# Peptides against a protein of PDB entry 8PQO: the designs that were tried, part 64

Target 1, 252 residues: chain A of PDB entry 8PQO
Amino acid sequence: VLLKEYRVILPVSVDEYQVGQLYSVAEASKNETGGGEGVEVLVNEPYEKDGEKGQYTHKIYHLQSKVPTFVRMLAPEGALNIHEKAWNAYPYCRTVITNEYMKEDFLIKIETWHKPDLGTQENVHKLEPEAWKHVEAVYIDIADRSQVLSKDYKAEEDPAKFKSIKTGRGPLGPNWKQELVNQKDCPYMCAYKLVTVKFKWWGLQNKVENFIHKQERRLFTNFHRQLFCWLDKWVDLTMDDIRRMEEETKRQ

## One batch from the design tools (peptide; aimed at target 1 I97 L219)

Design b1_p28_2_s1 (made by RFdiffusion4, then SolubleMPNN; from b1_p28_2, 13 letters changed)
Fold by OpenDDE base, seed 5:
Structure b1_p28_2_s1 (fold): chain B 252 residues (1-252), chain A 28 residues (1-28)
Amino acid sequence: as target 1 above (252 residues)
Amino acid sequence: MNLPFEFYLPYYIEIINLVIEQSLKEKE
């Protein structure tokens, strides 16, 4: 098991981020495969537990048509059925990814708190001390080009070049985070993303767990660079606007 | 919400490939 807490600092408010995240996920999803066909929604309902109130979803991704032929032939059938359980109680959310083959031997859990700070809180997810001491805190700087793979880099998604017309935010220089403290008119937040990866397989555990974390960091970096650079597209939208857009998409 | 699983699909396939490769080696 390998745990890391990714801290993504953004020059947006927690309230703004709720809209921006939903917009950006929808927009970015247009370029991704695996959505729509092969997705089975088992559960989609409100939940309330221990003061946490939100929406619970359970989806199964059937990947049989999405993988190469040799994978379909050689992979265990259960490995191509992915379960995604999500608890969305913004500003808190939790996602658990498993498959039917490995069961408890495979887990990707992402727990996120969105806080109006600069990533200074320790153990925001309230882990036991013994567990917390094994968690690596990883700061993601969306303005740092060195954290972006060359193949992922797009100038139009570079926070160091982007200037928001509607808000005046950006471009983000090398010391943008320190400068935020002095800019009273610019909101900021941190997404604390605790990622738990378990891959119990003899000879592959460390390799795969590290690989997954590497990709998580990559995804978080690229996504939030997009989110910020798309600020002018979503900053004037309301949650009602987002809901309407989602409903319209479902009708297509 | 967190990123949907579709963002992970290419990487998940890579993991499956690693498992398959390892399994084949064990049968040799």
Scores: peptide ipSAE 0.619, ipTM 0.925, DockQ to the pose 0.631
OpenDDE base, seeds 1, 2, 3, 4: peptide ipSAE 0.609, 0.619, 0.610, 0.615; ipTM 0.923, 0.926, 0.923, 0.925

Design b1_p28_2_s2 (made by RFdiffusion4, then SolubleMPNN; from b1_p28_2, 12 letters changed)
Fold by OpenDDE base, seed 5:
Structure b1_p28_2_s2 (fold): chain B 252 residues (1-252), chain A 28 residues (1-28)
Amino acid sequence: as target 1 above (252 residues)
Amino acid sequence: MNLPVEFYLPYLMKIILLVIEEKLKELE
């Protein structure tokens, strides 16, 4: 098991982020595969547990159509089915990803708190001390180009170049986080993303767990760079606007 | 919300294929 807490600091408010995230997910998903075909929604309902209120979803991603025929024929039962269980109670979110074949031997869990701070809270997810001591805190700097793979880099998604016309935020220089403290008019937040990865397989555990974390970090970095650079597209939208857009998309 | 699984599919498929390959070797 490998745990890392990714802390993504953004020059947006927690309230703004709720809109921005939904918009950016919708926009970014247009460039991703597997969003429509092979997705089965088992559950989509509100939940309430221990004061946590939100929406619970359970989806199955069937990957049979995404692999060659010979792979599908040789794949063990359930190996090509991925389960996503999500608890969305913004500003808290939890996602659990499992595979039918691997069962308890494979787990990706992402627990996110969105806080109006600069990533200074320790153990925001309230882990036991013994567990927390094994968590690596990783700060993602969306303005740091060195954290972006060359193949992922786009100038139009570079926070170090972007200037928001509507808000005046950006570009983000090398010391942008320090400067935020002095800018009382600029909101900020941190997404604390605790990622738990388990891949219980002799000889491959560390390799795969590290690989998954590398991909998670990559995804978080690229996504939040996009989110910020798309600020002018979503900052004036309301949650009602987002809901309307989602409903319209479902009708198409 | 967190990023949907569709963003994870490319590398998850790599892992799944790895698992399948290893399991097939055990059957040989």
Scores: peptide ipSAE 0.507, ipTM 0.899, DockQ to the pose 0.740
OpenDDE base, seeds 1, 2, 3, 4: peptide ipSAE 0.488, 0.494, 0.495, 0.501; ipTM 0.896, 0.899, 0.897, 0.899

Design b1_p28_2_s3 (made by RFdiffusion4, then SolubleMPNN; from b1_p28_2, 12 letters changed)
Fold by OpenDDE base, seed 5:
Structure b1_p28_2_s3 (fold): chain B 252 residues (1-252), chain A 28 residues (1-28)
Amino acid sequence: as target 1 above (252 residues)
Amino acid sequence: MNLPVEFYLPYLMDIILLVIEKHLEELA
């Protein structure tokens, strides 16, 4: 098991982020693999537990159509089915990804708190001390080009070049986080993403767990760079606007 | 919400293929 807490600081408010995240997910999902096809929604219902209120979803991603026929024929039962369980209770959310074949030997869990701070809180997810001491805190700087793979880099998604017309935020220079403290009119937040990865197969555990974390970091970095650079597209939208757009998309 | 699984599918597929490969090796 490998745990890392990714801390993504953004020059947006927690309230703004709620809109921006939903918008950006929708926008970015247009070109993502596996969207819509092979997705089975088992559960989509509100939940309430220990004061946490939100929406619970359980989806199965059937990947049989995404692999060659010979792979499908040779794959063990359940190997091509990915389960996603999600608890969305903004500003808290949790996602659990599993595979039917791997059962308990494979887990990706992402727990996120969105806080109006600069990523300074320790153990925001309230882990036991013994567990917390093994968590690596990883700060993601969306303005740091060196954290972006060359193949992922797009100038129009570079926070170091982007200037928001509507808000005046950006571009984000090398010391933007320090400067942000002095900008009283600029909101900020941190997404604390605790990622738990388990791949309990002898000889492959460390390799796969580290690989997954590498990919998670990549995804978080790219996504939040997009989110910020798309600020002018979503900053004036309300949650009602987002809900309406989502409903309209579902009807198409 | 967190990023949907669609964002993870590319690398998850790599892992799944690795799992399948290991499964086949165990059957041989």
Scores: peptide ipSAE 0.572, ipTM 0.925, DockQ to the pose 0.752
OpenDDE base, seeds 1, 2, 3, 4: peptide ipSAE 0.571, 0.567, 0.564, 0.569; ipTM 0.925, 0.925, 0.924, 0.925

Design b1_p28_2_s4 (made by RFdiffusion4, then SolubleMPNN; from b1_p28_2, 12 letters changed)
Fold by OpenDDE base, seed 3:
Structure b1_p28_2_s4 (fold): chain B 252 residues (1-252), chain A 28 residues (1-28)
Amino acid sequence: as target 1 above (252 residues)
Amino acid sequence: MNLPVEFYLPYLIKIILLVIEKHLKELE
């Protein structure tokens, strides 16, 4: 098992981020090949547990159409089905990813707290001390180009070059986080993303667990760079606007 | 919400293929 807590600091408020994240996910999804083909929604309902209120979703991703025919024919039963269980109770959310074939030997869990701070809280997910000491804290700086792969870099998604017309935020210089403290009119938040990866396969555990974390970090970095650079597109939107957009997308 | 699994699929498929490959080799 490999645990890392990714801390993504953004010059937006927790409330703004709720809109921005939903917009950016929808926008980024348009660029994904294959779309929602093979996705089965089993459950989509509200839940309440221990004072946590939100929406619970259970989706199955059927990957049979995403692999060659010979792979589909030779694949073990359940190997091409991925389950995603999500608890969305903003500002908290949890996602659990499993595979029918791998069962207990495979787990990706992502737990996120969105806090109005600069990523200074320790153990925000309230892990036991023994577990917390094994968690690596990883800071993602969306303005740091060195954290972005060359193949992923786009100038229009560079926070170091972008300036929001509507809010005046940006561009983000090397010391933008320190400067935020002195800017009373600029909100900030941190997404604390605790990622737990379990892959119990002899000889492959470390390789795969590190690979998954590498991809998670890459995705978090690129996504939040986009989110910030798309600020002018979503900052004036309401949650109702987002809901309408989602409905329109479902009709297509 | 967290990023949907859709964003992961290319990488998850690679892992699944690796698992399948290992399974097939063990059957030989």
Scores: peptide ipSAE 0.533, ipTM 0.905, DockQ to the pose 0.733
OpenDDE base, seeds 1, 2, 4, 5: peptide ipSAE 0.518, 0.522, 0.524, 0.522; ipTM 0.903, 0.904, 0.905, 0.904

Design b1_p28_3 (made by RFdiffusion4)
Pose (drawn by RFdiffusion4):
Structure b1_p28_3 (pose): chain A 252 residues (1-252), chain P 28 residues (1-28)
Amino acid sequence: as target 1 above (252 residues)
Amino acid sequence: LNLPVTFRLPYLLHIIYLIIVLHFLEKL
């Protein structure tokens, strides 16, 4: 099983990231016809354990209505049921994604620490030493064009071409992280996203784990480029504003 | 915070299709 820590250094604060991430998930999913239908909340409750106080949820995403009929007929029972178990104690969160048919043999776990630093901490997740030694640290720079697939590139989601009206932040150059250390004002943070991918069937552990990690890096990059370029849309929101928008979207 | 699975569907569906295909071949 392969583990990688993706460090996403951002010119926002940890407080700002919480609101921005919630807004971005909802906004990026605003054009998807077929969003919300098929989402099932099995469990939604508070939890507390040794310093980590938060909210636990168990959700199921039924894909039967979103795939062609032949896919629904051919799919082994439960293969189209995606389970997501989440522990949200921001600035820490853990999510576990499984498939009902694959049980625990196909698993994607993301554990994230959101810290007010420039991604300089080592083993921020406090792994056992030997296990930590086998974790590749992968840095994601949202200003680096070379880290974006050409088919994914969108000028309107390019931090190198965006300046915030409300904050004046951006555009981001190759030295933006260096100018953060030399700066006393603009906030910054790093999301330490430790990703574990497990695929235990058919001897395809390596191929699937690599494919998933490449896709996770691509998604983390595109998502956080979009998040920064949408600063003007969400930076003035509070958590109460976010919860209100959630209840609003709940009516339908 | 972490992204929900809906953001990963464009590529998780490739794994789901692979699972379907390999399960079908086992039955044959």

Design b1_p28_3_s1 (made by RFdiffusion4, then SolubleMPNN; from b1_p28_3, 14 letters changed)
Fold by OpenDDE base, seed 3:
Structure b1_p28_3_s1 (fold): chain B 252 residues (1-252), chain A 28 residues (1-28)
Amino acid sequence: as target 1 above (252 residues)
Amino acid sequence: MNLPVRFYLPYLMDIILLVIEKELEKKK
């Protein structure tokens, strides 16, 4: 098991981020072909637990159509089914990803708190001390180009170049986080994303667990760079606007 | 919400295929 807490600082408010995240997910999904194919929604209902109130979803991603026929024929039962269980209670959310075949040997859990701070809180997810000492805190700087793979880099998604017309935010220089403290009119937040990865497979555990974390970091970095650079596109949107976009994305 | 699984599918598929490959090797 490998745990890391990714802290993504953004020059947006917690309330703004809710809209921005939904928009960015919908927008990014438009570029994905077949992203909704083979998706089965088992559960989509409100939940309330321990003061946490939100929406619970359980989806199965059937990947049989996404692999060659010979792979499908030889694959163990359940190997091509991925389960996503999500608890969305913004500003808190939790996602658990599992596979039917691997059972307890595979787990990706992502727990996120969105806080109006600069990523200074320790153990925001309230882990036991023994567990917390094994968590690596990883700061993601969306303005740091060195954290972006060359193949992922796009100038139009570079926070160091982007200037928001509607809000005046950006571009983000090397010391943008320190400068935020002096700018009373610019909101900020941090997404604390605790990622738990378990891949209990002899000889592959460390390799795969590290690989997954590498991919998680990559995804978080690119996504939040997009989110910020798309600020002018979503900052004035309503939740109804977001819902329409999501529906359009599902049809593609 | 967190990023939906569809964003993870590319690398998750690689992992699943790796597992399948290992299982097939055991049958030989």
Scores: peptide ipSAE 0.542, ipTM 0.919, DockQ to the pose 0.770
OpenDDE base, seeds 1, 2, 4, 5: peptide ipSAE 0.529, 0.520, 0.535, 0.533; ipTM 0.916, 0.914, 0.917, 0.916

Design b1_p28_3_s2 (made by RFdiffusion4, then SolubleMPNN; from b1_p28_3, 17 letters changed)
Fold by OpenDDE base, seed 5:
Structure b1_p28_3_s2 (fold): chain B 252 residues (1-252), chain A 28 residues (1-28)
Amino acid sequence: as target 1 above (252 residues)
Amino acid sequence: MNLPFEFYLPFYMKIILLVIEKELEELE
């Protein structure tokens, strides 16, 4: 098991981020092939647990039609059926990803707290001290080009070049986080994303767990760079606007 | 919400390939 807490600092408010995240997920997902066909929604209902209120979803991604024939033939039965359980209680979110083959031997858990700070809180997810001492804190700087793979880099998604016309935010220089403290008019937040990866397979555990974390960091970096650079597209939208857009998309 | 699983699909495929390779190795 490998745990890392990714801290993504953004020059947006927690309230703004709720809209921006939903918009950006919808926009970015248009370029992905894993959605739509093969997705089975088992559960989609409100939940209340221990004072946490939100929406619970359980989806199964059937990947049989999304993989080459040889993979479909050679992959273990159940390995192509992915379960995604999500608890969305913004500003808290939890996602658990498993498959039907490995069961308890495979786990990707992402627990996210969105806080109006600069990533200074320790153990925001309230882990036991013994567990917390094994968690690596990783700061993601969306303005740092060196954290972006060359193949992922797009100038139009570079926070170091982008300036929001509607808000005046950006571009983000090398010391933008330090400058935020002095800019009283610019809101900021941190997404604390505790990622737990378990891949219990002899000879592959460390390799796969590290690989998954590498990809998580990559995804978080690219996504939040997009989110910020798309600020002018979503900053004036309300949650009602987002809901309407989602409803319209479902009707298509 | 967190990123939906569809964002992970390309990476998951790489994991599946590693598993397949390991299983084939065990049959040798």
Scores: peptide ipSAE 0.528, ipTM 0.902, DockQ to the pose 0.690
OpenDDE base, seeds 1, 2, 3, 4: peptide ipSAE 0.515, 0.528, 0.526, 0.522; ipTM 0.900, 0.904, 0.902, 0.902

Design b1_p28_3_s3 (made by RFdiffusion4, then SolubleMPNN; from b1_p28_3, 15 letters changed)
Fold by OpenDDE base, seed 5:
Structure b1_p28_3_s3 (fold): chain B 252 residues (1-252), chain A 28 residues (1-28)
Amino acid sequence: as target 1 above (252 residues)
Amino acid sequence: MNLPVSFYLPYLMEIILLVIKKELEKLE
């Protein structure tokens, strides 16, 4: 098991982020593989537990059509089915990813708290001390180009070059986080993403667990760079606007 | 919400294929 807490600082408010995230996910999903096709929604209902209120979803991603025929024929039963269980109770979110074949030997869990701070809180997810001491804190700087793979880099998604016309935020220089503290009119937040990866396979555990974390970091970095650079597209939208847009998309 | 699984599919497929490969090797 490998745990890392990714802390993504953004020059947006927690309330703004709720809109921005939904918009950006929708926008980014247009170019993602497997969107819609082969997705089965088993559960989509509100939940309430221990004071946590939100929406629970259980989806199955069927990958049979995404692999060659010979792979599909040779794959063990359930190997090509990915389960996603999500608890969305913004500002808290939890996602659990599993595979039918790998069962308990494979787990990706992402727990996110969105806080109006600069990523200074320790153990925001309230882990036991013994567990917390094994968690690596990883700060993602969306303005740091060195954290972006060359193949992923796009100038139009570079926070170091982008300036929001509507808000005046950006571009983000090397010391933008320090300067942000002195900008009283600029909101900020941190997304604390605790990622738990378990891959109990002999000889592959360490390799795969590190690989998954590498990909998670990559995804978080790229996504939040997009989110910020798309600020002018979503900052004036309301949650009602987002809901309407989602409903319109479902009808198409 | 967190990023949907659709964002993870590329590398998840790599892992699944790796597992399948290992399982097939056991049959040899």
Scores: peptide ipSAE 0.554, ipTM 0.917, DockQ to the pose 0.762
OpenDDE base, seeds 1, 2, 3, 4: peptide ipSAE 0.547, 0.551, 0.552, 0.553; ipTM 0.915, 0.916, 0.917, 0.917

Design b1_p28_3_s4 (made by RFdiffusion4, then SolubleMPNN; from b1_p28_3, 14 letters changed)
Fold by OpenDDE base, seed 5:
Structure b1_p28_3_s4 (fold): chain B 252 residues (1-252), chain A 28 residues (1-28)
Amino acid sequence: as target 1 above (252 residues)
Amino acid sequence: MNLPVEFYLPYLMKIILLVIKLELEKLE
């Protein structure tokens, strides 16, 4: 098991982020595969547990159509089915990803708190001390080009070059986080993303767990760079606007 | 919300294919 807490600092408010995230997910998903086709929604309902209120979803991603025929024919039962269980209670979110075949031997859990701070809180997810001491805190700087793979880099998604016309935020220089503290009119937040990865397979555990974390970091970095650079597209939208857009998309 | 699984599918498939390969090798 490998745990890392990714802290993504953004020059947006927690309230703004709620809109921005939903917009950016919708926008970015247009370029991703696996959406729609082969997705089965088992559960989509509100939940309330221990004072936490939100929406619970359980989806199955059937990957049979995404692999060659011979793979599908030889794959163990359930190997090509990925389960996503999500608890969305913004500003808290939890996602659990599992595979039917691997069962308890495979787990990706992402727990996110969105806080109006600069990533200074320790153990925001309230882990036991023994567990927390094994968590590596990883700060993602969306303005740091060195954290972006060359193949992922796009100038139009570079926070170091982008300036929001509507808000005046950006571009983000090397010391943007430090300067942010002195800019009283600029909101900020941190997404504390605790990622738990388990891959209990002999000889491959460390390799695969590290690989998954590398991918998670990559995804978080790229996504939040996009989110910020798309600020002018979503900052004036309301949650009602987002809901309407989602409903319209479902009708198509 | 967190990023949907569709964003994870490319590398998840790599892992799944690896597992499948290993399982098939056990049958040989």
Scores: peptide ipSAE 0.554, ipTM 0.915, DockQ to the pose 0.760
OpenDDE base, seeds 1, 2, 3, 4: peptide ipSAE 0.543, 0.549, 0.544, 0.549; ipTM 0.912, 0.915, 0.913, 0.916

Design b1_p28_4 (made by RFdiffusion4)
Pose (drawn by RFdiffusion4):
Formats: structure tokens, C-alpha cells, sequence
Structure b1_p28_4 (pose): chain A 252 residues (1-252), chain P 28 residues (1-28)
């Protein structure tokens, strides 16, 4: 099983990231016809354990209505049921994604620490030493065009070409992280996203784990580029504003 | 919060791939 820590250094505060990430998930999913239908909340409750106080959820995403009929007929029982178990104690969160048919043999776990630093902490997740020694640290720079697939590139989602009206932040150049250390004002943070991918069937552990990690890096990059370029849309929102928009979207 | 559209689409594609792999293994 392969583990990688993706470090996403951002010119926002940790407080700002919480609102921005919630807004961005909802906004990026705004054009998807077929969103919300098929989402099933099995469990939604508070939890507390040794310093980590938060909210636990168990949700199922039924994909039967979103795939062709032949896929629904051919799919082994439960293969189209995606389970997500989430522990949200921001600035810490853990999510575990499984498939009902694959049980625990296909697993994607993301454990994230959101810290007010420039991604300089080592083993921020406090792994056992030997296990930590086998974790590759991968840095994601949202200003670096070379880290974006050309088919994914969108000028309107390019931090190198965006300046915030409300904050004046951006555009981001190759030295933006250096100018953060030399700066006393603009906030910054790093999301330490430790990703574990497990695929135990058919001897395809390596191929699937690598494919998933490459896709996770691409998604983390594109998502956080979008997040920064949308700073004017969400930077003035509070958490109460986010919860209100959630209840609003709940009516339908 | 829910999974993003792109993440859910990736998982859908993986679920489809798993379907083809199960049917091919049964056939063999």
C-alpha cells in the first residue's frame, strides 16, 4: 500500500480555507445535473476523542441512476454504492471512501491537517517512524502552470492571471511563496493531505494505487487553483453564511 | 458536505472498471 502526503501551500488563512473549501465544493458542483440525487445520509452525529472533537457522517452515493442501463445490469451487487465515512474536526479531517462490493479491499483515505505555515512540518500526522519513512511528500504549487494538464487549463482558473478585488491578492508569480515569508500581512497556510490508497484484488495494487494518486494530485491542483481564483466570491463569507447556503440548497 | 462532481465522477469510472474486471474474471 502506497502513502503520499500532498502539501498544498495557499495564500489564505486556515480560517479562510474552511469557508473557501466548502464554497468551492458546492460551486464547482453547480453545473452537474445529477448532483444531490442519490446521496444518502446514514449517520450524522457529533463525536469526541482525545482532543479531536467534531462531526462524523456516513453517506452513500448511489450511482445506479447515473450510469447507462447496461452498466447497472452488469455491475456486481453493491459495486455502484460508494460509501464515504467522514470525521470533520477542522482544522483536522479524515475521509474514507469504499465501494460496497469491494468492501474494505478498495479504500481511499485522506487525512488532512490545515496549518498556518509554509508546509515545513514533517510527519504532521504523527505516523510511526518506519511507516513515515515510506511516505513521499508531494508539493502542489497553484501558480505553476507546468503542474496543470493542458486539457485542464483554463485562463479563468489561473492564479497567475487573477487579482482579487476584495483582497488585492494575486496574480501569483513563481516567487509568491518567497514573498510570503518577507510579508507581514497576507495570510498563508498549508493543507497536509495524507492519501492512502489500497487495492487488494487481482494483484493490481500498484497500478491502481498509482493511477489514483496521479488523479488525486491532478484534482488537488485544479481544485485549489479554482479556489484561489474564486477568492472574491467567498472570502467575505462566514461559516454561518455557508450553513445558510446549505439549508437553502436543502429545500429542493 | 458532499463529494465534488469531479471526484464522484472518478469514483463512478472506477466502479465501472471494477464491473468489467469482475465480469472478465467470471468469464475466465
Amino acid sequence: as target 1 above (252 residues)
Amino acid sequence: SNLSAEKLELLKNLAIAITFLHNFDTFL

Design b1_p28_4_s1 (made by RFdiffusion4, then SolubleMPNN; from b1_p28_4, 16 letters changed)
Fold by OpenDDE base, seed 2:
Structure b1_p28_4_s1 (fold): chain B 252 residues (1-252), chain A 28 residues (1-28)
Amino acid sequence: as target 1 above (252 residues)
Amino acid sequence: ANLSAERLNFLKQLSILLTLLALEKEKE
């Protein structure tokens, strides 16, 4: 088991982030041909558990048509079916990813708290001390180009170049986080994303777990760079606007 | 479409990896 807590600091409020997150997800999926083709929604319902109220979703990603032919032909039963269970109770979210073939031998859990701070809280997910001592805190700086793969880099999604016309935020210089404290009119937040990766097959644990973490970090980095650089597109949107956008996206 | 391209690609890569590992394990 490998745990890392990714802390993503953004010059937006917790409330703004909710809109931006939904917008960015929808926007990023617009140009994806067949993005929803293999997605089966099993459950989508409100839930209430331990004082936590939100929306629960259970999706299955059937990837048979999305992988190379040789993989599809050789894959064991269930190996290409990914289950995603999500508990969305913003500002808290939890996502659990499993695979039918791997069963209990594989798990990705992503637990996120969105807090109006600069990533200074320790053990925000309230892990036991013994567990917390094994968690690596990883700060993602959306303005740091060195954290972005060259193949992922887009100038229009570079927070170090972007200037929000509507809010005046950006560009984010090398010391932007430190400067936030001096900018009283600029809100900020941190997404604390505790990622738990479990791969139980002996001899492959570290390799697979580290690989998955690397991919998750990449996803988080790129997503939040986009979220910020699309600020002017979503900052004035209401939740109803987002809902309409999501419906439109589903039609594509 | 309800998934980002990046997320979908991740899931694809993950499934490929798991498949390949499964095949290797079954050979043992």
Scores: peptide ipSAE 0.387, ipTM 0.860, DockQ to the pose 0.610
OpenDDE base, seeds 1, 3, 4, 5: peptide ipSAE 0.387, 0.367, 0.378, 0.376; ipTM 0.860, 0.852, 0.857, 0.855

Design b1_p28_4_s2 (made by RFdiffusion4, then SolubleMPNN; from b1_p28_4, 16 letters changed)
Fold by OpenDDE base, seed 4:
Structure b1_p28_4_s2 (fold): chain B 252 residues (1-252), chain A 28 residues (1-28)
Amino acid sequence: as target 1 above (252 residues)
Amino acid sequence: MNLSAELLNFLKELSILLTKLELEKKKK
C-alpha cells in the first residue's frame, strides 16, 4: 500500500472550484474522442451517512474498445471493466476504483478535501497517526513547468502565461503562492487529495503503486492547470448554469 | 472527483500495464 497526499493550491475559492471543476471535466471530455462511450452508470443516487450528505455514483468503465487490440485479446475476463464508486459531498469527495479481475488485489482510493487554505493543514483526512506518518505530502504547483511532461505541455494551458481577463488573476510567477498571501482580494484554496494505492502482487506492488501515483499526479497536475487557465470560461457560471449545461449535454 | 476524460485515459494506460503484468505473471 502506498499513500500520498497531493496538495494542489489554486488561486480560486472553494465555491469557485466547485463550478470550475465541473466545467473543466465537461470541457476536457469534449476534447476527447468517445468520452462517454463505454461508461455504464449503475447507480446515481443521493446518500447520507455519518453526517456526510451527497451524491453516490457507481460507474463501470468498459475499456474493451479503448485499449489496443493486443490488450483486448490478452486481458483476462473482467480486467477491462473498471468500477468507480464515488461519494460526492463537496467540499469532500471520495472515489474508489477497483477492477473486476483483480478484486481485492487492486484498489485506488482518492479522498479529497477542498479547504480555503494554502495547503497547511496536516492530516486533514484524519488518519491514524501510524498511517499518517507513512503518507508523503506532495505539493503540486500548477505554475511549475518542470512538473509537466513535455508531451502534456500546452502554452494555452500554462498558468505562468495565462492572465484572466475577468478576474485579473495570473500569470502565476515563480513565487505566486507567497504573493497570493499578500493579495487580499484573491481567493485561494487547496485540494487535499489523499491517494491510497493498493496492488498486492508480490514483487510488483511497489512498481505498480508508484506507477499509479505517477499517473495520478500527472492527471491532477494537468487538470488543475486547465481549470485555472479556463477561469474566464467558468468563473461567471453558477452551479445552476453547470447543471443546466449538464442536462443539455445529456440531451445531445 | 468526476475527472471523466483524464480518468479514462489513465484507466486505459493502467489496463495496458496490468495486462502486460498479468502476462508476465502467468509466465512465472
Scores: peptide ipSAE 0.254, ipTM 0.807, DockQ to the pose 0.585
OpenDDE base, seeds 1, 2, 3, 5: peptide ipSAE 0.217, 0.234, 0.209, 0.229; ipTM 0.790, 0.796, 0.787, 0.795; seed 3 fails the geometry check

